# Designs tried in a protein design run: peptides against a protein of PDB entry 4ASU. Part 4

Target 1, 270 residues: chain A of PDB entry 4ASU
Amino acid sequence: ATLKDITRRLKSIKNIQKITKSMKMVAAAKYARAERELKPARVYGVGSLALYEKADIKTPEDKKKHLIIGVSSDRGLCGAIHSSVAKQMKSEAANLAAAGKEVKIIGVGDKIRSILHRTHSDQFLVTFKEVGRRPPTFGDASVIALELLNSGYEFDEGSIIFNRFRSVISYKTEEKPIFSLDTISSAESMSIYDDIDADVLRNYQEYSLANIIYYSLKESTTSEQSARMTAMDNASKNASEMIDKLTLTFNRTRQAVITKELIEIISGAA
Target 2, 83 residues: chain B of PDB entry 4ASU
Amino acid sequence: FTFASPTQVFFNSANVRQVDVPTQTGAFGILAAHVPTLQVLRPGLVVVHAEDGTTSKYFVSSGSVTVNADSSVQLLAEEAVTL

## One batch from the design tools (peptide; made by RFdiffusion4, then SolubleMPNN)

Design b1_p8_4_s3 (from b1_p8_4, 8 letters changed)
Fold by OpenDDE base, seed 2:
Structure b1_p8_4_s3 (fold): chain B 270 residues (1-270), chain C 83 residues (1-83), chain A 8 residues (1-8)
Amino acid sequence: as target 1 above (270 residues)
Amino acid sequence: as target 2 above (83 residues)
Amino acid sequence: RLKELLES
């Protein structure tokens, strides 16, 4: 490579490094906010899931309609955040199909559709776009819940798949259950609960759905921002290493050029 | 006893003596060893009676309350404020 | 270009 080529490459990498550093800082700020907001959201969300864990709701085998909700966002450059969710969605869909279940899919965030559209297009009910530009609110979750409830798909049970935040360096793709009103109302394990009005139970379940979606969004957002921060940090470090390497190459090439020019002058070859 | 909104936690796995909640069917008190039940909240006052005898009041907009067989209680409000 | 840095 010529000195000019190396210089151009160096400039390009340095510019990219500036961008990745800036993006890291932005991601760090968003992560800090997300983590703060996740603390109460987790208590809230885990509280909403407590019934299902304690009651151990079972879906009869003759019920075959299963809904999978994948939660991510529209934004890239965050490592394996989207692919992890998609991978587990695929795995779950395959397992359910093997068990003779009908599977439908909802994607929260455009990236889910981008990954799964080709292979699972017939199973998609809806994709929610415009996810990830701002922190998710309970209102956002309520909109998603309402849309699901009004979709016309009569599922028996479902799975919401999202990345649970563990630490700044770790997340884990998780699955939590979603149950239809009919499934929960008919579950034998619910018999221990006092006489519950049907309208109350319906309202309870609708609220619960929104709660779980909200929780998943908060976990996903925190995981995503943390992953993006890490990805940008890694990119910046990689750029630094490349800059160092190219700088050495530049210096060597410069010396070689000088030597060549001197030889040409002395020899009269040019 | 857990009492939280999407944005704020008031109690997290705490031991309390009694919680009074406003439900659509009427206000009722949750005591120790209350029978399992589910209810939805109406706008109103929540009163938490701590083991030490202290009482705290909250206004909630809507939400749910769950009493489980293991005596765990989840009070989830869409919006809640301390009074 | 950015993808290269992310994957390297």
Scores: peptide ipSAE 0.041, ipTM 0.939, DockQ to the pose 0.009
Fold by OpenDDE base, seed 4:
Structure b1_p8_4_s3 (fold): chain B 270 residues (1-270), chain C 83 residues (1-83), chain A 8 residues (1-8)
Amino acid sequence: as target 1 above (270 residues)
Amino acid sequence: as target 2 above (83 residues)
Amino acid sequence: RLKELLES
């Protein structure tokens, strides 16, 4: 490589490093906000899931329609955030199919579709785009919930798959159950909940779904921003190492060029 | 007893004496060993009676309330403010 | 190029 080539490459990597450093800072700011907002969201979401844990809602085996909701975002450069969700979605879909269930998929965030489109295109009902530009709100979750409920797909049970935030350096892909109104209303364990009006139950279920989606979005966002921050930091470090290596190469090449020129001068060949 | 909105937590697994909630079917008080029920909230006043006798008031918008067999209660409002 | 830096 010529000195010019090395110099050009150095300049390019230095520019990339500047970008990654900037992105790290942006991700850090978003992470800090997301983490703060996750605290109440987690209490809220876990509270919503309490019914399912306490009531031990079971779906009859004869009911075969299962909905998988994968929660991610539209934005890349966040490590294994998207692939982790997609991997678990694939695993869940395969397991359900093996059990004779019909599986449909909803992707929250375009990255889910990007990963699964080739292998699972026929199973996709809808993909929600424009996720990740701004922090998710309860309104956003409500819109998603409403669209799911109005999709016309009469699922019996479902799974929402998302990355649960553990720490700045750790997340875990998790699955939480979702149930249809019919499944909840027909569950034997729900018999202890007396005198529930059908309209009330329907409304309750709408809130429940929105709550769970909201929770998943908040967990996902926090995990994503943290992962992006880490990814950008790693990229910056890698760039730094590459710059160092190229600088050494540049110096060696420069010395070689100088030596060659000196030899040419001494030899009278120039 | 858990009482939260998407953005704020008021009670997290707390022990309370009584919670009065506004529901679409009417306001009712949740006491210890209340029968399990699911309700949806209407805009109105939530009153939390603590074991020490302290009473706290909140205004809530829409949402849900769950009373489980184990006496756990989840009050989840879209919006809630301390009054 | 950015992807390469992230994967390396």
Scores: peptide ipSAE 0.038, ipTM 0.937, DockQ to the pose 0.009
Fold by OpenDDE base, seed 5:
Structure b1_p8_4_s3 (fold): chain B 270 residues (1-270), chain C 83 residues (1-83), chain A 8 residues (1-8)
Amino acid sequence: as target 1 above (270 residues)
Amino acid sequence: as target 2 above (83 residues)
Amino acid sequence: RLKELLES
């Protein structure tokens, strides 16, 4: 490699390092906010799931329609955040298919579609885009919930798959159940709640769905920002190491060039 | 007893004497060993009666309330403010 | 190239 080549590469890597450092800072800021907002969101979301856990809602075997909601975002450069969700979606879809279930998929965030479009395109109902640029709000979750409920797709049960935040260095892809109104209303375990009005139950279910989606978005966002921060940090460190190596190469090459030129001058060859 | 909005937690697995909630079917008080029920909140006042006799008031916009067989209660409001 | 840095 010529000195010019090395210099060009050095310049390029240095520029990339600047970008990764900047992105790290941005991700750090977003992470801090997301983590703060996740605290109440988790209580809220877990609270919403309490009924389904306590009531132990089960879907009859004859009910075969299953909906998978994968939650991520539109934005890349965040490690394995999207691939983790997609991987679990694939696994779940395969398991359900093997069990004779009909599987449909909803992607929250464009990256889910990007990963699964070739292998699972026929199973996709809808992909929600414009996710991840700003922190998700309850309003956003409500919109998604309403679109799902009004989509016309009749599912019996489903699963929402998202990355749960553990720490700045750890997340875990998890699955939570979702149920159709019919499944909830027909569940034997719900008999202790029989004195509720059908309209009340419908409204309750709408809130429940919005709640879990909101919760999943908050978990996902926090995980994503943390992962992005880590990814950018790693990239910056890798860039630094590469810069150091190239700098050494540059110095050696420069010395060699100078030596060669001196020899040529002394020898009269040039 | 858990009382939260998407952005704020007021009670998290707390023990309270009574919670009065505004529901679409009418306001009712939740006491110990209340019959399991599901309700949807209407805009109105939530009153939490603590074991020590203190009373706290909140305004909620909408949401849900769950009373489970194990006496756990989840009051989840879309928006809530302390009064 | 950023991708390379992320993968290294």
Scores: peptide ipSAE 0.042, ipTM 0.936, DockQ to the pose 0.009
Fold by OpenDDE base, seed 1:
Structure b1_p8_4_s3 (fold): chain B 270 residues (1-270), chain C 83 residues (1-83), chain A 8 residues (1-8)
Amino acid sequence: as target 1 above (270 residues)
Amino acid sequence: as target 2 above (83 residues)
Amino acid sequence: RLKELLES
């Protein structure tokens, strides 16, 4: 490689390193905010899931329609955040299909669609875009919930799959259940609750759905920002190593060029 | 007893004496060992009576309250403010 | 190139 080639490559890598460092700082700031906002959101979301856990709502085997909601974002450069969710979605879809269930998919964030488009295009109901640029709000979750409820797909039960935040260096892809109004209403385990009006139960189910989606978004966002921060840090370190190696190569090549020129001068060849 | 909004936690697995909630079917008080129930909230006043005798008041928007058989209570409000 | 840096 010529000195010019090495210099060009060095310049390119240095520029990339500047970008990755900048992105790391941005991700760090977003992570800090996301983590703070996740604390109440987790209490809130777990609280919303409590009924379904305590009531142990079960779906009869004759019910065939299952909805999978995958939660991620539109933005890349965050390690395995998207692929992890997609992988579990695939696994869940396959298991459900093997059990004779009809499976439909909703993607929250464009990356889910990007990964699963070819293999699962026929199963997609809708993909929500413009996710991840700003912190998710309850309003955002409500919009998603409303769209789902108004989609016309009469699922019996579903699974929401998202990355749960564990620490700055760890997340876990998890699944939480969602249930249709009919499934909740017909659940034998609900009999212990005092006479519940149908309208009340409907309202509760809709609200609960929004709550769970909101919770999943907050977990996902925190996980994503942390993962992006780590990814950008790794990229910056890798760039640094490459710069060091290329710099050494540059110095060696420079000396070789100088030596060659000196020899040519001494020999009269130039 | 858990009382939270999407952005703020007021009580997390706390023991309280009584919680008064505004529901669409009417306001009622949740006492210790209350029978399991599920209600949705209307905009109104939530009053939490702590075991130590202190009383806290909150204004809530829409939401839900669930009382389970194990005496756990989840009060979830879309918006809530301390009064 | 950025992808390369991220992967290895």
Scores: peptide ipSAE 0.042, ipTM 0.939, DockQ to the pose 0.009

Design b1_p8_4_s4 (from b1_p8_4, 8 letters changed)
Fold by OpenDDE base, seed 4:
Structure b1_p8_4_s4 (fold): chain B 270 residues (1-270), chain C 83 residues (1-83), chain A 8 residues (1-8)
Amino acid sequence: as target 1 above (270 residues)
Amino acid sequence: as target 2 above (83 residues)
Amino acid sequence: LLEELKRS
């Protein structure tokens, strides 16, 4: 490579390093906020899931429609955040198919669609875009829940798959169950719940779904921002190392050029 | 007893004597060993009676309340404020 | 280039 080539490369990497450093800071700020907002959201979401933990809701074997909701975002550069969710979605879909279930998929965030489009396009019902630009709100979750409920797909049970935040350096892809109104209303374990009006139960389920989606979004966001922060930090460090290497190469090449020029001068060749 | 909104936690797995909740079917009190039930909240007043006799009041919007067989209660409001 | 840096 010529000195010019090396210089050009150096300039490019330095510019990218500036970008990654900036992105790291942005991600750090978003992470801090997300983590703060996750605390109440987790209590809220876990609270919503308590019913399903306390009441062992079973879906009859003859009910074969299963919905998978993958929760991610539109934004890249966050390590394995999206691929982790997609991987588990694929695994779940395969397992369900092997069990003779019909599987449909909803993607929250465009990255899910991007990853699964070729292999699972026929199973997708809808993809929610515009996820990740701002922190998710309960309103956002409600919109998703409402659209799901109005989609016309009469699932029996489902799975919501998202990254649960553990720490700044760790997340875990998790799955939580979702159930249709019919499944809940017909579940034997629900018989202990007294005098539940059908309208009440319907409304309850709407809240439940929105609650779970909201929770998943908050977990996902926190995990994503943390992962992005780490990814950008790593990128910045890698850039630094590359800059150092290229600088050494530049110096070596420069010396070689100088030596060559001196030889040419001494020899009278130029 | 858990009482939370999406953005704020008021009680997390706490022991309380009684919780009065406003539901679409009417207000009712949740005591120990209350029969399991599912209800949806209407805008109104939540009153939490602590074991020590202290009462706390909250205004809630919409949401849900779950009373489980194990006496666990989840009160989940879209919005809630301390009064 | 960014992707390369991320992968390395």
Scores: peptide ipSAE 0.169, ipTM 0.943, DockQ to the pose 0.009
Fold by OpenDDE base, seed 3:
Structure b1_p8_4_s4 (fold): chain B 270 residues (1-270), chain C 83 residues (1-83), chain A 8 residues (1-8)
Amino acid sequence: as target 1 above (270 residues)
Amino acid sequence: as target 2 above (83 residues)
Amino acid sequence: LLEELKRS
């Protein structure tokens, strides 16, 4: 590499390092907010899931339509956040297919579509874009829920897959169940619930879906910002190391160039 | 008894004597060992009666309430404020 | 380059 090449590379890396440092700070701020907002959201979301756990909702074996909702975002540079969700989605889809189920996929965040486009494009119902630019609100979740309910796909049960936040250095990809209104209304275990009006149940399920989506978004956001913060920190450190190495190379190359030029001058070869 | 909104938790697995909720089918009180039920909230007043006799009032917008067979209750409001 | 730095 010429001195010019090395200099150009150094400049580029230094500029990128500035960006990564800035992004780290931004991610840190967003993480702090996300973590704070996750606390009540988790109680809220887990509360919404309580019915399914306590009622032990089962989907009849003859029901074969399964929906997979992958939750991530549009934004990259956050480590394995997107790939982990996609991996889990693939695994779940494969397992369901092996069990003879029909599988459809919804992506929350464009990155899911980006990863799964080639292998699962025919299974995608819809991808929600513009995710991750701002903190998710319950309104956002409601919009997604409504769109899902109006998608025309009459699923029996589903899986929402997202990254659950553990700590600033850890997240875990997991799934939670979603059920269609028909599945809930026909579930034998629901018979213990007294005089449930059909309209009430419909509305209840709409809230439930929105609640779960909201919860998943909050978990995902917190995980993502934490992961991005870490990724940007690592990038900044890597850039620093690369700068040091290239600087040494630059100095060595400069010395060699000077030596060569001196020899050429002395020898008259140039 | 769990009572929360997306942004705030009021009760988390607490023991209460009674919770009065405004539902679309009518207001009702949830006492110990209430029969399992699902309801949706209408805008209105939630009253939580603590075991010690303390009463707390809240205004809720919409949401759901679940009474499970194990006597656990999840009151999930889209928006809620203390009164 | 940013992705490269992130992956390293």
Scores: peptide ipSAE 0.154, ipTM 0.941, DockQ to the pose 0.009
Fold by OpenDDE base, seed 5:
Structure b1_p8_4_s4 (fold): chain B 270 residues (1-270), chain C 83 residues (1-83), chain A 8 residues (1-8)
Amino acid sequence: as target 1 above (270 residues)
Amino acid sequence: as target 2 above (83 residues)
Amino acid sequence: LLEELKRS
């Protein structure tokens, strides 16, 4: 490599390092906010899931339609955040198919579609884009929930797959159940709640769906920002190491060039 | 008893004497060993009666309330403020 | 290059 080549590479890496450092800072700020907002969101979301856990809602075997909602975002450079969700979606879809279930997929965030479009395109119902640029709100979740409920797709049960935040260095891809109104209303375990109006139950279910989506988005966002921060930090460190190595190479090459030129001058060869 | 909005937690697995909630079918009080029920909130006042006799009032916009067989209660409001 | 740095 010539001095010019090394210099060009150095310049490029240094520029990228500046970008990664900046992105790290941005991710850090977003992470801090996300983590703060996740605290009440988790209580809220877990609270919403309490009914389904306590009621132990079972879907009859003859009900074969299953919906998978994968939750991520549109934005990359966050490690394995998207691939983790996609991997679990694939696994779940395969398991359900093996069990004779019909599987449809909804992607929250464009990255899900990007990963699964070739292998699972026929199973996708819809992909929600414009996710991840700003913190998700309950309104956003409500929109997603409403679109799902009004999509016309009939499902019996489903699963929402998202990354649950554990710590700044750890997340876990998890799955939570979702149920159709019909499944909830027909569940034997719900008999203890029989004195409820059908309209009430419908509205309740709408809130429940919005709640879990909101919760999943908050978990996902926190996980993503943390992962991005880590990824950018790693990139910055790797860039630094590469810069150091190339700098040494540059210095050695420079010295060699000078030596060669001196020899040529002395020898009269050039 | 859990009472939360998406952005704020008011009670988290707390023990309370009574919670009065505004529902679309009418306001009702939730006491110990209340029968399981699901309700949807209408805009109105939530009144929490603590074991120590203190009473707290909240305004909620919408949401849901769940009373489970184990006496656990989840009051989940879309928006809520302390009064 | 960014992706390369991230993976390295």
Scores: peptide ipSAE 0.161, ipTM 0.943, DockQ to the pose 0.009
Fold by OpenDDE base, seed 2:
Structure b1_p8_4_s4 (fold): chain B 270 residues (1-270), chain C 83 residues (1-83), chain A 8 residues (1-8)
Amino acid sequence: as target 1 above (270 residues)
Amino acid sequence: as target 2 above (83 residues)
Amino acid sequence: LLEELKRS
């Protein structure tokens, strides 16, 4: 490579490094906020899931309609955040299909559709876009829940798949259950609960759905911002190493050029 | 006993003596060893009676309350404020 | 280039 080529490459990498450093800082700020907001959201969300864990709701084998909700966002440059969710969605869909279940998919965030559209297009019900630009609110979750309830798809049970935040350096893709009103109302394990009005149960389940979606969004957002921060940090470090390497190459090449020019002058070859 | 909104936690796995909740079918008190039940909240007052005898009041907009067989209680409000 | 740096 010529000195000019190396210089151009160096300039390019340095510029990208500036961008990655800036993006890291932005991600760090968003992560800090997300983590703060996740604390109450987790208590809230785990509380919403408590019934399902304690009651151990079972879906009869003759019920075959299963809904998978994958939760991520529209934004890239966050490592394996989207692919992890998509991978588990694929795995779950395959397992359910092997068990003779009908599977439909909802994607929260455009990246889910981008990854799965080709292979699972026939199974998609809806994709929610414009996810990830701002922190998710309970209102956002309610909109998604309402859309699902109004979709016309009569599922028996479902799975919401999202990245649960563990630490700044770790997340884990998780699956939580979603149950239809019919499934929960007919579950034998629910018999221990006092006489529950049908309207009450319906309202309860609708609220629960929104709660679970909200929780998943908060976990996903925190995981995503943390992952993006890490990815940008890694990119910045990698850029630094490349700059160092190219700088050494530049110095060596510069000396070689000078030597060549001197030889050409002395020899009269040019 | 857990009492939370999407943005704020008031109680997290706490032991309380009694919780009074406003439900669509009427207000009722949740005591120790209350029978399992589910209910949705109407706008109104929540009163938490702690084991030490202290009482705290909250206004909630809507939500749900769950009493499980193991005596765990989840009170989830869409919006709640301390009074 | 950004993607390359991210995955490297």
Scores: peptide ipSAE 0.153, ipTM 0.943, DockQ to the pose 0.009

